# Peptides against a protein of PDB entry 3ZOQ: the designs that were tried, part 6

Target 1, 223 residues: chain A of PDB entry 3ZOQ
Amino acid sequence: QLLQDSWWNQLKEEFEKPYYQELREMLKREYAEQTIYPDSRDIFNALHYTSYDDVKVVILGQDPYHGPGQAQGLSFSVKPGVKQPPSLKNIFLELQQDIGCSIPNHGSLVSWAKQGVLLLNTVLTVRRGQANSHKGKGWERLTDRIIDVLSERERPVIFILWGRHAQMKKERIDTSKHFIIESTHPSPFSARNGFFGSRPFSRANAYLEKMGEAPIDWCIKDL

## One batch from the design tools (peptide; made by RFdiffusion4, then SolubleMPNN)

Design b1_p8_7_s2 (from b1_p8_7, 4 letters changed)
Fold by OpenDDE base, seed 4:
Parts: C-alpha cells; structure tokens; sequence
Structure b1_p8_7_s2 (fold): chain B 223 residues (1-223), chain A 8 residues (1-8)
C-alpha cells in the first residue's frame, strides 16, 4: 500500500487509473536515466507526515527544488544542512514579522507537517537543474484530486495560496466550508508586492481558533 | 510570481 490508510481511502482509485500508470512508467524511466528529485521514497512525504484527517492547513507549491540534496517531498522545505532558498528565507522573514518567531538555522518544515500543515507541491518530482521538467505528466491530476477530497471533507481546511499558480486552484475549493489565505509569492521577485505583511501564519491560527482547533506552532526550533 | 522550484 503506497499511502497510509486515511489517504489511501481517498486516493486509491487514482492509482488504478491509466494516467497514473503512465506517470509511473515515465517516472521509472526518469529515475533510471536521469537524476530526479526528491528521492523516490520521499515523493509522498507530505501525505506521510500529514494524514487526510489531520490536515489543518494546506500550503501549495509548484514543483520540488531541483538542486542536489534540497527537496524532501514537502513544498518550500529543504533538508537540514541545506542553505535556505530565497523564497524560504522570505517565508521566515514574514513569519518573524507576523508572529515574532526567530529565523531558524535550517530550512526543514517537517515540524509544520507533523502539526497538520500539508506542504503539497502540485508536481511531485523534478529533473535535476530543470524546473517544471515533469509538468503536465500526470501529477497535476493526482494533486487536483488531493485538493478535491480535502474540499469535500466536512472538517474545514485552511488553504494558503501564494502566487498565481496556487491561486488557480481556488476554483476547486468549497469556500462555504474552507478558508483561503491569498497573497503574492514569497519569491524575491514578488514578495514585496503583497507577500510581506500578508500575515498568513497569524491569520491561519485565527481561523483554527475560531474552529475550536489547536493553533499551529509555526516557530521552528534550531537544530 | 516565480515558483520556489526555481530557487536553488
């Protein structure tokens, strides 16, 4: 069984569909012939760390970091010991200004994932040095289904949608049940146009409190 | 908006 039970019950039908079988065959070739990130065992880390039932917040990314040792199967997150990418540095700057967290000495967001923050990329693999190289190969259909089954869930979810790519998924989200936090992307090219000062962390926690749920401890401890 | 996959 590829996923833990809560996600498998929601997604098992997708894995039987032709599009996913084609994607799987493509990935087999890619991993055999190219350097692909993340490690194949880490592709579904977002779903491994955060069960379907435990999702409180979703943060959407596009595709994994394409440099050596960076991607760990979680959107925006990098493995410990890896230099923080520019977008992640800006995320931590906003975190500091929003709720007073210190800037951590690493870039791992695993602590968020373990608290119910689904760190989902829409495309779950990438070829080394080639951003978006696995775009349009089938991942988007699976990750759209992930968004759909979360949207269909009775228990509300908070979707944090940074940038236009993530915001395109808003049409799949039932806003009568779920909450949306939108801003420009944390990238240095867009952060000053609305990401900074957007206060997504305090806003997410405010929604969680309103729903009677425990807030996320967004502050990340040093290693 | 530039996607984080371009960060490296």
Amino acid sequence: as target 1 above (223 residues)
Amino acid sequence: AVEPGDDF
Scores: peptide ipSAE 0.038, ipTM 0.732, DockQ to the pose 0.239
Fold by OpenDDE base, seed 2:
Structure b1_p8_7_s2 (fold): chain B 223 residues (1-223), chain A 8 residues (1-8)
Amino acid sequence: as target 1 above (223 residues)
Amino acid sequence: AVEPGDDF
């Protein structure tokens, strides 16, 4: 099966639907004919690192980084040894100001994922150098379903929605059960308009503690 | 958890 049991139980029906089969056929062509990121084996890393039941926090991204070696199937995250993209640098700046974490010497957010932070992009693949090249091809329907099944979960989730694109998903979230943290996007083009000073990390942990859950260790160790 | 390495 494509996913671990906890996610498979929630999503298996999606993979049988025509839209996903069409997406799959598209992806077969794309990976054969183009340079596509992330590696095909890394597409579902967010779901691999964070089980359905273990999700505490969701951070939504748009689509993967489109440069060589960057994307690793986790929103905002880059593989070790890769220069931190501007948005990620700003995330770490906010992390430092919010809760005092040092800026790591790499950009991997795997440690967050392993603690229950679902680092989900709404579109899970991209062509090299072509942002949003796989927009509207079917990923959004699957990732909407991911949001839906999390929204339907009894155990509360914290959704961190940076920027308008992510915030458009708020309509799918049952705010009677789930908590939403919203701000502008960490991009250099928007960070100074509300992302900086939004303190999403401390706010998320405060909510987790209120729920009787262990907080996230947001601080990332150097490699 | 599953190991990273699944296709699509």
Scores: peptide ipSAE 0.140, ipTM 0.683, DockQ to the pose 0.040
Fold by OpenDDE base, seed 5:
Structure b1_p8_7_s2 (fold): chain B 223 residues (1-223), chain A 8 residues (1-8)
Amino acid sequence: as target 1 above (223 residues)
Amino acid sequence: AVEPGDDF
């Protein structure tokens, strides 16, 4: 099976559906003929690091970084040793202003994932240098299902929706159970229009505390 | 949590 048990129990039917089989066949060709990110072994890292039951927070991204060595299978995250992309830098700036964390010397968000922050892109692969190149190929149907099964979960989830693309998923989220934190995207093109000062980290932790759950340690240690 | 290692 592709996923650990908690996710597999929620998603196994999707992998047998024609749309996913078509996606899989496309991906086979793409990985054979093109440079695709992330590494095929890292595609589902978000689900590997954060079990279905352990999800406390969801941060939605669009698609993976399309530069060499960047994508880690986690939204906004980059492998250690990789220069922090502009959006990630802005995330860390907001983190610093929000809750006083130092800016880490790397861009890996694995520590968040291990604490229950599902770092999910809506599209899980990309061609090198071609943003959104795998849009509309089937990933969105799977990731919509991920959102759906989380929305259906009794235990509340906090969805952090940065920018219009992520916010389009709001209609799939049962706001009677789940909390949504919305702002503009951390991209340099939009961060000053509402992302900065949105304080998503403290707000998320405030909701977790209200639910009687342990807050996320958002501060990232240097490597 | 499971260590990364699966393809597609």
Scores: peptide ipSAE 0.103, ipTM 0.662, DockQ to the pose 0.041
Fold by OpenDDE base, seed 1:
Structure b1_p8_7_s2 (fold): chain B 223 residues (1-223), chain A 8 residues (1-8)
Amino acid sequence: as target 1 above (223 residues)
Amino acid sequence: AVEPGDDF
C-alpha cells in the first residue's frame, strides 16, 4: 500500500476519489515529460517519517523546493550537501535565538520528522524552476484532508503556521482542542516582520510539556 | 494569498 497503516486508515478513501486519480495521471505525464521534484519515491516522506498517531507538531509549507537535489518530501528541508535556502537559514537563526541550538552544517530536518514533527507541504510536487507549477491540481484537497483528520484526532496537535498561506488553514483546525502558533513567514521578505522573536520551538515544547508529552529535541547535529 | 518569497 502507498502509506503506512496509521495514515492509510485515515486517507485510503481519498486515493480512490476521481480528483486523486486525475492528479495521479497528471503526475505520471509530468514525471515522464518534465523534471519533477521531489523524486517520486519521496513524495510522501512526511507521512512516512511521522505516523498519524505520532504527530505532535505540524509545520506547513507551500510546495517543494524546485532546484536540483533540494526537495526531500519534507517542508523546508533539504538533502544533506545542499546549500540551505534563505528561509531555512532564518529558521535556524530563530532556533538558535529561541533555544540556543547551534546552526547545523546541513539542512535536513529528518530528525524533527522522526520525533513527530509533520513537515507537510500543501502541494507535494513541483516542476524544476517553476514554483507553484502543480498548484490547484489536486494536492490541496488531499493535504486539507490530512489537516482535517489531525484536527479530528482526540490527542492534541500543535500547528505552526508561518505566513498567510499556512494561516489560511486555521479555519480547518479545532482550536478548542489543538494549539496554533502563528507568525510571519521565515522568508527574508517577511522574517523581520514577526518571524524572528516568535520563538515557535520553545512555545511548541511548552505546549507539549503542558500535555504531559516529551518535548521535541529541535537541535540538529552536524553531519 | 502567496506571500513574496515564500518559496525561498
Scores: peptide ipSAE 0.041, ipTM 0.746, DockQ to the pose 0.180

Design b1_p8_7_s3 (from b1_p8_7, 5 letters changed)
Fold by OpenDDE base, seed 1:
Formats: sequence, C-alpha cells, structure tokens
Structure b1_p8_7_s3 (fold): chain B 223 residues (1-223), chain A 8 residues (1-8)
Amino acid sequence: as target 1 above (223 residues)
Amino acid sequence: AVEPGSDY
C-alpha cells in the first residue's frame, strides 16, 4: 500500500476517488516529460516519517522547493548539503532566538519529523524552476483531508500556521480541541512583520507540556 | 516552496 497503516486507515478512501486518479495520471506524465521534485519516492515523506497517531505538531508549507536536489518531501526542509533557502534560514534564526538552538550546518528537518512534527506541504510536487506549477491539480484536496482527519482526531494537535496560505486552513481545525500558533511567514518579505519574535517553538512545547506530552527537541545537530 | 512572492 502507498502509506503506512495509520495514515492508510485515514486516507485510503481518497486514493480511490476520481480526483486522485486524475492527479496520479497527471503526475505520471509530469515525471515522464518534466523534471519534477521531489523524487517520486519522497512525495509522501511527511507521512512516512510521522504516523497519524504520532503527529504532535503540524507545520504547513505551500509546495516543494523547485531547485535541483532541494526538496525531500518535507515542508521547508532541504536535503543535507543543500544551501538553506532564505525562509529556512529565518526559521533557524527564530529558533535560535526563541530557545537558544545553534544554527545547523544543513537544512534537513527530518529530526523534527521523527519526533511527531508533520512537515506538510499543501501541494506535494513541483516542476523544476516553476513554483506552484502543480497547484490546483488535486493535491490540495488530499492535504485538506489530512488536516481534516487530524482535526477529527481525539488526541490534540498543534498547528503552526505561518502566513496567509497556511492560515486559510484554520477553518478546518477544531479549535475547541486543537491549538493554533499563527504568525507571518518566515519569508524575508514577511518575517520582520511578525514571524521574528513569534516564538513558535517554545509555544508549541508549552502546549505539549500542558497536554502531558513530551516536548519537541527542536535543536538540530550538525552533520 | 513557500508563500507566493517568497524565496523561490
């Protein structure tokens, strides 16, 4: 099956729907005819690293990085050895100011994912050099369902929503049960308007502690 | 990757 059991149980019906079959056929053509990121085997890495039941925190992104070797199927994350994109640099700057973590020498957020941070993009593929090229092709319907089933989960989730795009998903989240941390986007164009100083990492951990859960170790070791 | 008009 495409996903691990915990996610499959939540999402299996989506993969049978016409929209996803159409998306799948589109992707087959795209991967055959274009350079598409991430690698097809990495598309669902966010769900592979973080099971449905293990999700503690969700960080929403838009779509994958569209440069060579960058995307690894996790929002904001880049493969080791890849230059940190500006937004990611700002994320690490805020991390440092928030909880004192050192700036890592790489941009992989896999360590977060393994701790229950679902690094989900709303669109899971992109053409090389063409941001949002796969927008509106069906991914958003699937990822909306991911948000929905998390919202329906009894065990609370923390949603970190940076910027307008992510914040548009707030209406899908049961705030009587789940927590939301909102700020401007870490992009250089918006970070100084509220992202810096928003302290999402310490705030997330404070919620986790309140819920009796283990906090996230947000600090990332060098490679 | 990120919000429209961001780092791309």
Scores: peptide ipSAE 0.084, ipTM 0.811, DockQ to the pose 0.235
Fold by OpenDDE base, seed 4:
Structure b1_p8_7_s3 (fold): chain B 223 residues (1-223), chain A 8 residues (1-8)
Amino acid sequence: as target 1 above (223 residues)
Amino acid sequence: AVEPGSDY
């Protein structure tokens, strides 16, 4: 099956719906005719690394990096050996200022994903060099459902919502159960307007501790 | 504030 059991049980009905079948057919054409990122096998990496039951934190992105070798199916993350994009550099700057982590020599956030940080983009594919090229093609309906089923989960989740696009999803989150951390986007165009100094990492861990859960080790080791 | 979906 496409997903591991915990996510499949939550999402299997979506994959049977016409919108997803149309999306799938579109993607087949796109991957055949264009260079699409990430690799088709990596599209659902966020769900592969972090099971439905193991989600502690959600970090929402918009769509994948559209340059060669960058996207690895995790929001904001880049494969080892790839130059850190500006937003990711700012994320690491805030991480350093927030909790004292060193800036890693790579941009892979897989260690976060393995600890229960769901690194979810709202759109999961993109054409090379064409940001938002797969916007409005069906991914948003699936990823909205991902947010919905997490919101419906009894065990609380922490949602980190950087920027307006992510913050638009707040209406789908039951704030009586779940925690939201909001700031401006880490992009160089917005980071100085509220992202820097927002301390999302220490705040997330504070919530986890209050819930009796193990905090995230946000510090990323060099490779 | 600009929210690029992808960085260069």
Scores: peptide ipSAE 0.085, ipTM 0.793, DockQ to the pose 0.211
Fold by OpenDDE base, seed 3:
Parts: sequence; C-alpha cells; structure tokens
Structure b1_p8_7_s3 (fold): chain B 223 residues (1-223), chain A 8 residues (1-8)
Amino acid sequence: as target 1 above (223 residues)
Amino acid sequence: AVEPGSDY
C-alpha cells in the first residue's frame, strides 16, 4: 500500500476516487516529460515520517521548492547540503529568538517530523523553475482531506498557519478541539509584518504541555 | 515554493 497503516485507514478512499486517479495519470506524464520535484519517492514524506496518530503539530506550506535538490517532501524543509531558502532562514531566526535554539548548518526539518510535526504542503509536486505549476490538479483535494481527518480526530492537534494561503484552511479546523497559531508568512516580504515575534514554537509547546503531552524539541542539531 | 510574494 501507498501509506503506512494509520494514514491508509484515513485516506484509502481518496486514492480510489476519480480526481486522484486523474492526478496520478497527470503526474506520470509530468515525471516522464519534465523535471518534477520532489523525487517521486519523496512525495508523501510528510505522512511517512509522521503517522496519523502521532501528529501533534501541523505546519502548512503551499508547494515544494522548485530548485534542483531542494524539495524533501516536507514543507519548508530542504535536503542537507542545500542553501537555506529565505523563508527557512527567517523560520530559524524566529526559532532562535523564541526559544534560544542555534541556527543549524542545514535546512532539514526531519527531526521535527519524527517528533509529530506534520510538515504538509497543500500541493505536493512542482515543475522545475515553475512555482505553483501543479496548483489545481488534485493535490488540494487530498490535502484538504488530510486536514479534515485530523480535525475529526479526538486527540487535539496544533495547526500553525503562516500567511493567507495556509489561513484559508482555518474553516476546516474544529477549534472546539484543536488549537490554531496564526501569523504572517516567514517570507522576507511579510515576516516583519507579524511573523517575527509571533513565537509559534514556545506557544505550541505551551499548549502541548497543557494537554499533558511531551513538547517538541524544536532545536535542530548540526550535521 | 511559498504563497504568492514569498520565496522564489
């Protein structure tokens, strides 16, 4: 099967639907004819690293980085050895100011994913050099369902929604059970308008502790 | 990529 059991039980019906079959056929053509990111084996890395039951925090991105070697199948994350993109640099600056973590010498957020931080893009593939090239092709319907099944879960989730695109998903989240942290996007174009000083990491951990759960170790070790 | 007006 495509996913681990916990996610498969939640999403298996989606993969049988026409929209996803059409998306799959589109992706087959795209990967054959174009340079597509991430690697096809990495598309569902966010779900591979963080099981449905283990999700503590969700961080939503738009779509993958479109430069060579960047996309890792995790929102905002880049493979080791890749220069940190501007938004990621700002994320680490806020992390440092929020809870005192050092800025890592790489951009991989896998350590967050392994602790229950679902690093989900709303669109999971992109053409090289063409941001949003796979927008509106079916991914949004699947990722909306991911948000929905998390919203329906009894065990609370923390949703971190940076910027307007992510915040558009707020209507899908049952705030009677789940907690939302909102700010402007970490992009250089918006970070100074509210992202810096928003302290999403300490706020997330404070809520986890109130729920009797272990906090996230947000600090990332050098490689 | 990031939301419009974000990372390029």
Scores: peptide ipSAE 0.084, ipTM 0.814, DockQ to the pose 0.234
Fold by OpenDDE base, seed 5:
Structure b1_p8_7_s3 (fold): chain B 223 residues (1-223), chain A 8 residues (1-8)
Amino acid sequence: as target 1 above (223 residues)
Amino acid sequence: AVEPGSDY
């Protein structure tokens, strides 16, 4: 099966649907004819690192980084050794100001994922150098379903929604059960308009503590 | 504001 059991139980029906089969066929062509990111083996890394049951926090991104070696299958995350993109740098700046973490010497957010932070892009693939090139091809239907099944989960989830694109998903989230943290996007174009000072990390941990759950260790160690 | 999922 494509996913580990907890996610497979929630999503297996989607993979049998025509829209996903069409998406899959499109992706086969794209990966054959174009340079597509991330590596096909990494497309579902967010779901691999964070099981359905283990999700504590969701951070929504738009689509993967489109430069060589960047995309890791996790929203905002880059592979070790890759220069931190501007948005990620701003995330770490806010992290430092929010809870005092040092700026790591790499951009991998895998440590967050392993703690229950689902780093989900709404679109999971991209052509090299062409942001949003795979928008509207079927990923959004799958990732909407991911949001839906999390929203339907009894155990509360914290959704961190940076920017308008992510915030469009609010209507899918049952706020009677789940918490939403919103701000402008960490992009240099918007970070100073509300992202900086939004303190999403401490706020998320405050909610986790209220729920009697272990907080996330947001601080990232150097490699 | 530009809110790309990917940075250029």
Scores: peptide ipSAE 0.075, ipTM 0.787, DockQ to the pose 0.210

Design b1_p8_7_s4 (from b1_p8_7, 4 letters changed)
Fold by OpenDDE base, seed 5:
Structure b1_p8_7_s4 (fold): chain B 223 residues (1-223), chain A 8 residues (1-8)
Amino acid sequence: as target 1 above (223 residues)
Amino acid sequence: AVEPGDDY
C-alpha cells in the first residue's frame, strides 16, 4: 500500500477517487516529461515520518521548493547539504529567539517530523523553477482531507499556520478541539510583519504540556 | 509574500 497503516486507514478512499487517479496520471506525465520535485519516492515523506496517530503539530506549507536538490517532501525542509532557503533561515532565527536553539548547519526538519510534527504542503509536487505549477491539479483535495481527518481526530492537534495560504485552512479546523498558531509567513517579505516574535515553538510546547503530552524538541543538531 | 515554493 502507498501509505503506512494509520494514514492508509484515513485516506485509502481518496486514492480510489477519480480526482486522485487523474492526478496520478498527470504526475506520471510530469515526472516523465519534466523535472519534478521532490523525487517521486519522497512525495509522501510527511506522512511517512509522522503517522496519523503520532501527529502533535502540523506546519502547513504551500508547495515544495522548486530548485535542484531542495525538496525533501516535508514543508520548509531541505535535504542535508542544501543551502537553507530564506524562509527556513527565518524559521531558525525565530527558533533561536523563541527557545534558544542554535541555528543548525543544515535545513533538514526530519527530527521534527519524527517527533510528531507533520510538515505538510498543500501541494506535494512542483516543476523545476515553476512555483505552484501543480496547483489545482488534485493535491489540495487530498491534503484538505488530511486536515479534515486530523480535525476530526479526538486527540488534539496544534496547527501552525504561517501566512495567508495556510490560514485559509482555518475553516477546516475544529477549534473546539484543536489549537491554531497564526502569524505572517517566515518569508523575508513578511517575517518582520509578525512572524518574528510570534514564538510558535514555545507556544506549541506550552499547548502540548497543557494537554499532558511531551513537548517537541525543536532544537536541531548539526550533522 | 513568497511561499516556500517561491524560495530560491
Scores: peptide ipSAE 0.051, ipTM 0.765, DockQ to the pose 0.281
Fold by OpenDDE base, seed 4:
Structure b1_p8_7_s4 (fold): chain B 223 residues (1-223), chain A 8 residues (1-8)
Amino acid sequence: as target 1 above (223 residues)
Amino acid sequence: AVEPGDDY
């Protein structure tokens, strides 16, 4: 099966639907004819690292980084050895100011994913050098379902929604059960308008503690 | 806000 059991049980019906079959056929052509990121084996890394039951926090991105070697199937994250993109640098600046973490010498957020931080993009693939090139091709329907099944889960989730695109998903989240942390996007173009000083990491941990759950160790060790 | 996918 495509996913681990906990996610497969939630999403298996989606993979049988015509829209996903059409998406799959599109992706087959794209990967054959174009340079597509991430590697096809890494498309579902967010779901591989963080099981449905283990999700504590969701951080939504739009689509993968479109430069060579960057995307690793996790929102905002880059593979070790890759220069930290501007938005990620700002995330680490806020992390440092919020809870005192050192800025890591790499950009991999895998340690967050392994602790229950679902690093989900709404679109899971992109053409090289062409941001949003796979927008509107079916990914959004699948990722909306991911948000829906998390919203329907009894155990509460914390959704971190940076920027307008992510915040548009708020209507799908049952705020009677789940917590929302909203701010402007960490992009250099928006970070000074509310992202800096938003303290999403300490706020997320405060909610986790209130829920009786272990907090996230947001600090990332050097490699 | 600029999309993270736009970052190089």
Scores: peptide ipSAE 0.047, ipTM 0.763, DockQ to the pose 0.243
Fold by OpenDDE base, seed 3:
Structure b1_p8_7_s4 (fold): chain B 223 residues (1-223), chain A 8 residues (1-8)
Amino acid sequence: as target 1 above (223 residues)
Amino acid sequence: AVEPGDDY
């Protein structure tokens, strides 16, 4: 099986569907003929680090970084040794202003993932140098199902939805059970229009505490 | 207004 048991129980039916088989065949060709990110072994890293039952927070991205060595299979995250992209830099600036964390010397968000922050892109692969090149190929149907099964879960989830693309998923979230934190996107093009000062990290932790759950340690240690 | 799917 592709996933650990808790996610497999939720998603196994999707992997048998024609759309996913077609996606799989497409990906086989893409990885053979093109440079595709992330590494094929890292595609499902978000689900590997954060089990279905352990999800506390979801942060939605669009698609992976398309530069060499960047994509880590986690939304907004980059591998150690990679320069922090502009949106990630802004995320860390807001983190610092929100709860006082230092800016880390790397861009890996694995520590968040290990604590129950599902760092999910809606599209999980990309061609080198070609943003959104795998849009509309089947990933969105799978990731919609991921959102759906989390929405159906009894234990509450916090969804952090930065920008319009992520916010389009609101209709799939049962707000009678789950909590949504919305702002503009951390991109330099939009961050000053509402992302800065939105304090998503303290707001998420305040809600976790209200639910009687352990807060996330959002501060990232240097490597 | 522009929300890239990734950063450069």
Scores: peptide ipSAE 0.055, ipTM 0.768, DockQ to the pose 0.212
Fold by OpenDDE base, seed 2:
Structure b1_p8_7_s4 (fold): chain B 223 residues (1-223), chain A 8 residues (1-8)
Amino acid sequence: as target 1 above (223 residues)
Amino acid sequence: AVEPGDDY
């Protein structure tokens, strides 16, 4: 099956819907005719690394990095050996200032994902060099459903919403159960307007501790 | 602001 059991149980009905079938057909053409990121096998990596039940934190991105070798199916994350994009550099700067972590020599956030940080983009594919090229093609409906089923979950989730795009999803989150951490986007064009100093990592861990859960080890080791 | 998809 496409997804591990915990997510499949939540999302299987979506994959049978016409919108997703249309998306699938579109993607088949796109991957055949153009360079699309991430690799088709990596599209759902966020759901592969972090099961539905294991989600502790959600970090929303817009769409994948559109440069060669960058995207690995996780929001903000890049494959090892790839130069850290500006937003990711700022994420690590905030991480360092927030909780004292060293800046890693790579940009892979897989260690977060394995601990229950769902690194979800709202759009899961992109054409090479063309940001937002797959916007409005159906991904948003699926990823909205992902947010919805997490919101419906009894066990609380922490949603980290950087920037306006992510914050637009607040309406889908039951704030009576779930926690939201908001700031401006880590992009160089917005980070100094609120992202820096927002301390999302320590704040997330504080919420986890309140829930009696293990905190996230946000520090990333060098490779 | 530039989203991650805009980053190179």
Scores: peptide ipSAE 0.054, ipTM 0.769, DockQ to the pose 0.275

Design b1_p8_8_s1 (from b1_p8_8 with F4P S6G)
Fold by OpenDDE base, seed 1:
Formats: C-alpha cells, structure tokens, sequence
Structure b1_p8_8_s1 (fold): chain B 223 residues (1-223), chain A 8 residues (1-8)
C-alpha cells in the first residue's frame, strides 16, 4: 500500500477514484519527460513522517519549491545544504522572536514533522522552474480530503493558515473542535503585514498545553 | 516514519 496504515485507512478510497488515476498517469508522463520535484519517492513524505493519529499541528503550503535539490515533500522545508528560501528565512525569524530559537544552519523541518507537525502542500508536485505547474491536476482533491478527515477526527488539531490560499481551507475545518491560527504569509511580500509578530509557535503550544498534550519543540538544531 | 512511497 502507498501510505502507512493510519493514513491508508482514511484515504485508500481516494486512490481508487478516477481523478487520482488520471493524476497518477499524468505524473508518470511528467516524471518521464520533465524534471519534476520532489523525487517521486518523496511525494508523500508529509504523510510518512506524521501519521494520521499523530497529527498535532498542520501547516499548509501551496506547492513544492521548484529549484534543484530543494523540495523534500514537506511544506516550506528544504533539504540540508540548500539555501533557505525567503519565506523560510522569515519563518525562522518569527520563530526566533516568538520563542527564542536560534536560526538553524539548514532549512529542514523534518524535526517538526516527526513531532506531529503535518507539513502539507495543497499541490504535491511541480515542474522545475515552473511554480504552480501542477495546479488543478487533481492534487487539491486529495489534499482537501486530507484536511476533511483531520477535521472529522475527534482529537483536536491546530491548523496554521498563512496567507489567503491556505485560509481558503478554513471553511473545511470544524472550528467547534479544531483551532485555527491565521496570519499573512511569511513571504517577503506579505510578512510585514501581519506574519511577523503573529507568534504562531507559542500560540500552537499554548493550545497543545490546554489540550493536555506535549508541546512541539520548534527549535531546530544545526547539522 | 515509514518507507517512502511514490508513483509505483
């Protein structure tokens, strides 16, 4: 099976649907004929690192970084050795101001994922150098279902929604059970309009504490 | 973490 048991139990029906089969066939052609990111083995890394039952926090991104060596199947995250993209730099700046973490010498957010932070993009693949090139091809239907099954979960989830694109998913989230943290996007074009000072990390941990759950260790060690 | 899965 494509996913670990907890996610497979929630999502297996999607993979049998025509839209996903069409997406899969498209992706096979794309990976054969174009340079596509991330590596095909890394497409579902967010679900591999963070099981359905272990999700504590969701951070939504749009689509993967489209430069060589960057994307690792986690929203906003880049592989070690890769320069931190501007949005990620701003995320770390806010992290430092929010809870005092040092700026790491790399951009990998795997340590968050391993603690229950689902780093989910709404679109999970991209062509090299062509942002949003796989938008509207079927990923959004699958990732909407991921949001839906989390919203239906009895155990509460914290959704961090940076920017308008992510915030459009708010209507899919049962706010009677789940917590929403909203601000402008960490992009240099929007960060100063509300992202900086939004303190999403301490706020997320405050909710976790109220729920009787262990907080996230957001600080990232150097490699 | 589980074994990575892709398009296969």
Amino acid sequence: as target 1 above (223 residues)
Amino acid sequence: AVEPGGLD
Scores: peptide ipSAE 0.028, ipTM 0.645, DockQ to the pose 0.038
Fold by OpenDDE base, seed 2:
Structure b1_p8_8_s1 (fold): chain B 223 residues (1-223), chain A 8 residues (1-8)
Amino acid sequence: as target 1 above (223 residues)
Amino acid sequence: AVEPGGLD
C-alpha cells in the first residue's frame, strides 16, 4: 500500500477513483519527460512523517519549491544544505520573535513533522522552474480529502493558514472542533502585512496546552 | 513563485 495504515484507512478510496488514476498517469509522463520535484519517493513525505492520528497541527502550502534539491515533500521545508528560501527565512524570523528560537543553519522542518505538524501542500508536485505547473491535475481533490478527514476527526486539530490560498480551505474545517490560526503569507511580498507578529507558534502551543496535549518544540537544532 | 499564497 502507498501510505501507512492510519492514512491508508482514511484515503484508500481516493486512490481507486478515476481522478487519481488520471493524475497518476499524468505524473508518470511528467517524471519521465520533465524534471519534477520532489523526488517521486518523497511526494507523500508529509503523510509518512505524520500519521493521521498523530496530527496536531496542519500548515498548508501551495505547491513544492521548484528549484533543484529544494523540495522535501513537506510544505515550506527544504533539504539540508539548501539555501533557505525567502518565505522560510521569514518563518524562522517569526519563530525567533515569537518564542525565542535560534535561526537554524538549514531549512528542514522534519523535526516539526515528527512531532505531529502536518506540512501539507495542496499540490504535491511541480515542474522545475514552473510554479503551479501541476495545479488542477487532481492533487487538490486528494488534499481536500486529507483536510476533510482531519476535520471529521474527533480529536481537535490546529490549522495554520498563511495567505489567501490556504485560507480558502477554511470552509472545509469544522471550527466547532478545530482551531484556525490565520495571517498573511510569510512571503516577502506579504509578511509585513500581518505575518510578522502573528505569533502562530506560541498560539498553536497555547491551544495544545488547553487541550491537554504536549506542545510542539518548534525550535530546530543545527545540523 | 514569490507571490502571496505561494512559495518563494
Scores: peptide ipSAE 0.025, ipTM 0.682, DockQ to the pose 0.282; fails the geometry check
Fold by OpenDDE base, seed 5:
Structure b1_p8_8_s1 (fold): chain B 223 residues (1-223), chain A 8 residues (1-8)
Amino acid sequence: as target 1 above (223 residues)
Amino acid sequence: AVEPGGLD
């Protein structure tokens, strides 16, 4: 796969390291022997849609959806035509309550990605039907580096950290430069404990405006 | 986008 120059400049050293080579070899076996999501061509969609320099907001997920046709290589996002997963439904509910957006008839967050919202999972692949099956295989080291290079960037970034898993990355973020929005996870198991009413979208835009940047158009049009 | 990374 090819990365944009801006990401390549930040990550090229990682791809040469043994851990990534081992990860790559593991993934080759996995994709050959099992059903792995997302499609191998979509693994780095988050980086494809949002260049290093264009990142305004980061939304961290855990790992891809593990059902057929769901994963799009973007955290929380599903391909058009796919039923919106519960967490995504709750994201849209909060979006509606926060800034008045209508609930879209699909779950694709590509429009966010194209505006500078890096929709990054900490683990970028998963076996069908087996959540976290690729945990601890090397992705976390790469995605930690992604967080690190963004933290080191002079231009501020907004990190939206839903749930404890994402919040574990807080220590890697230079809060003297970057802004963090934290709440419970949008999952039905936790959304009512703080995610609903957290207003991450308006808060993110308020900070972007404070920085003199264009806000994100979070509203998603129907397809 | 000229440089490779990831799974090829």
Scores: peptide ipSAE 0.037, ipTM 0.723, DockQ to the pose 0.032
Fold by OpenDDE base, seed 3:
Structure b1_p8_8_s1 (fold): chain B 223 residues (1-223), chain A 8 residues (1-8)
Amino acid sequence: as target 1 above (223 residues)
Amino acid sequence: AVEPGGLD
């Protein structure tokens, strides 16, 4: 099966639907004819690292980085050895100001994922050098379903929604059970308009502690 | 204007 049991039980019916089969056929052609990111084996890394039941926090992105070697199937994350993109640099700046973490010498957020931070893009693939090239091809329907099944979960989830694109998903989240942290996007174009000073990391941990759950260790060690 | 939604 494509996913580990906890996610498979939630999503298996989606993979049988025509929209996903059409998406799959499109992707097969794209990966054969174009340079597509991330590596096809890494497309579902967010779900591989963070099981359905283990999700504590969700951070939504739009689509993967489109440069060589960058995307690793986790929103905002880049593989070790890759220069930190501007938005990620700003995320780490806010992390430092929020809870005092040092800026890591790499951009991998795998340590967050392993602790229950689902680093989900709404679109999970991209053509090299062409941002949003796979928008509207079917990923959004699957990732909407991911948000839906988390919203339906009894155990609360914290959704961190940076920018308008992510915030459009707010209507899918049952706020009677789940908590939402919103700000402008960490992009240089918007970070100074509300992202900086939003303190999403301490706010997320405060809510986790209120729920009686272990907080996330947001600080990332050097590699 | 429009906030960015994508990644850099």
Scores: peptide ipSAE 0.029, ipTM 0.694, DockQ to the pose 0.164

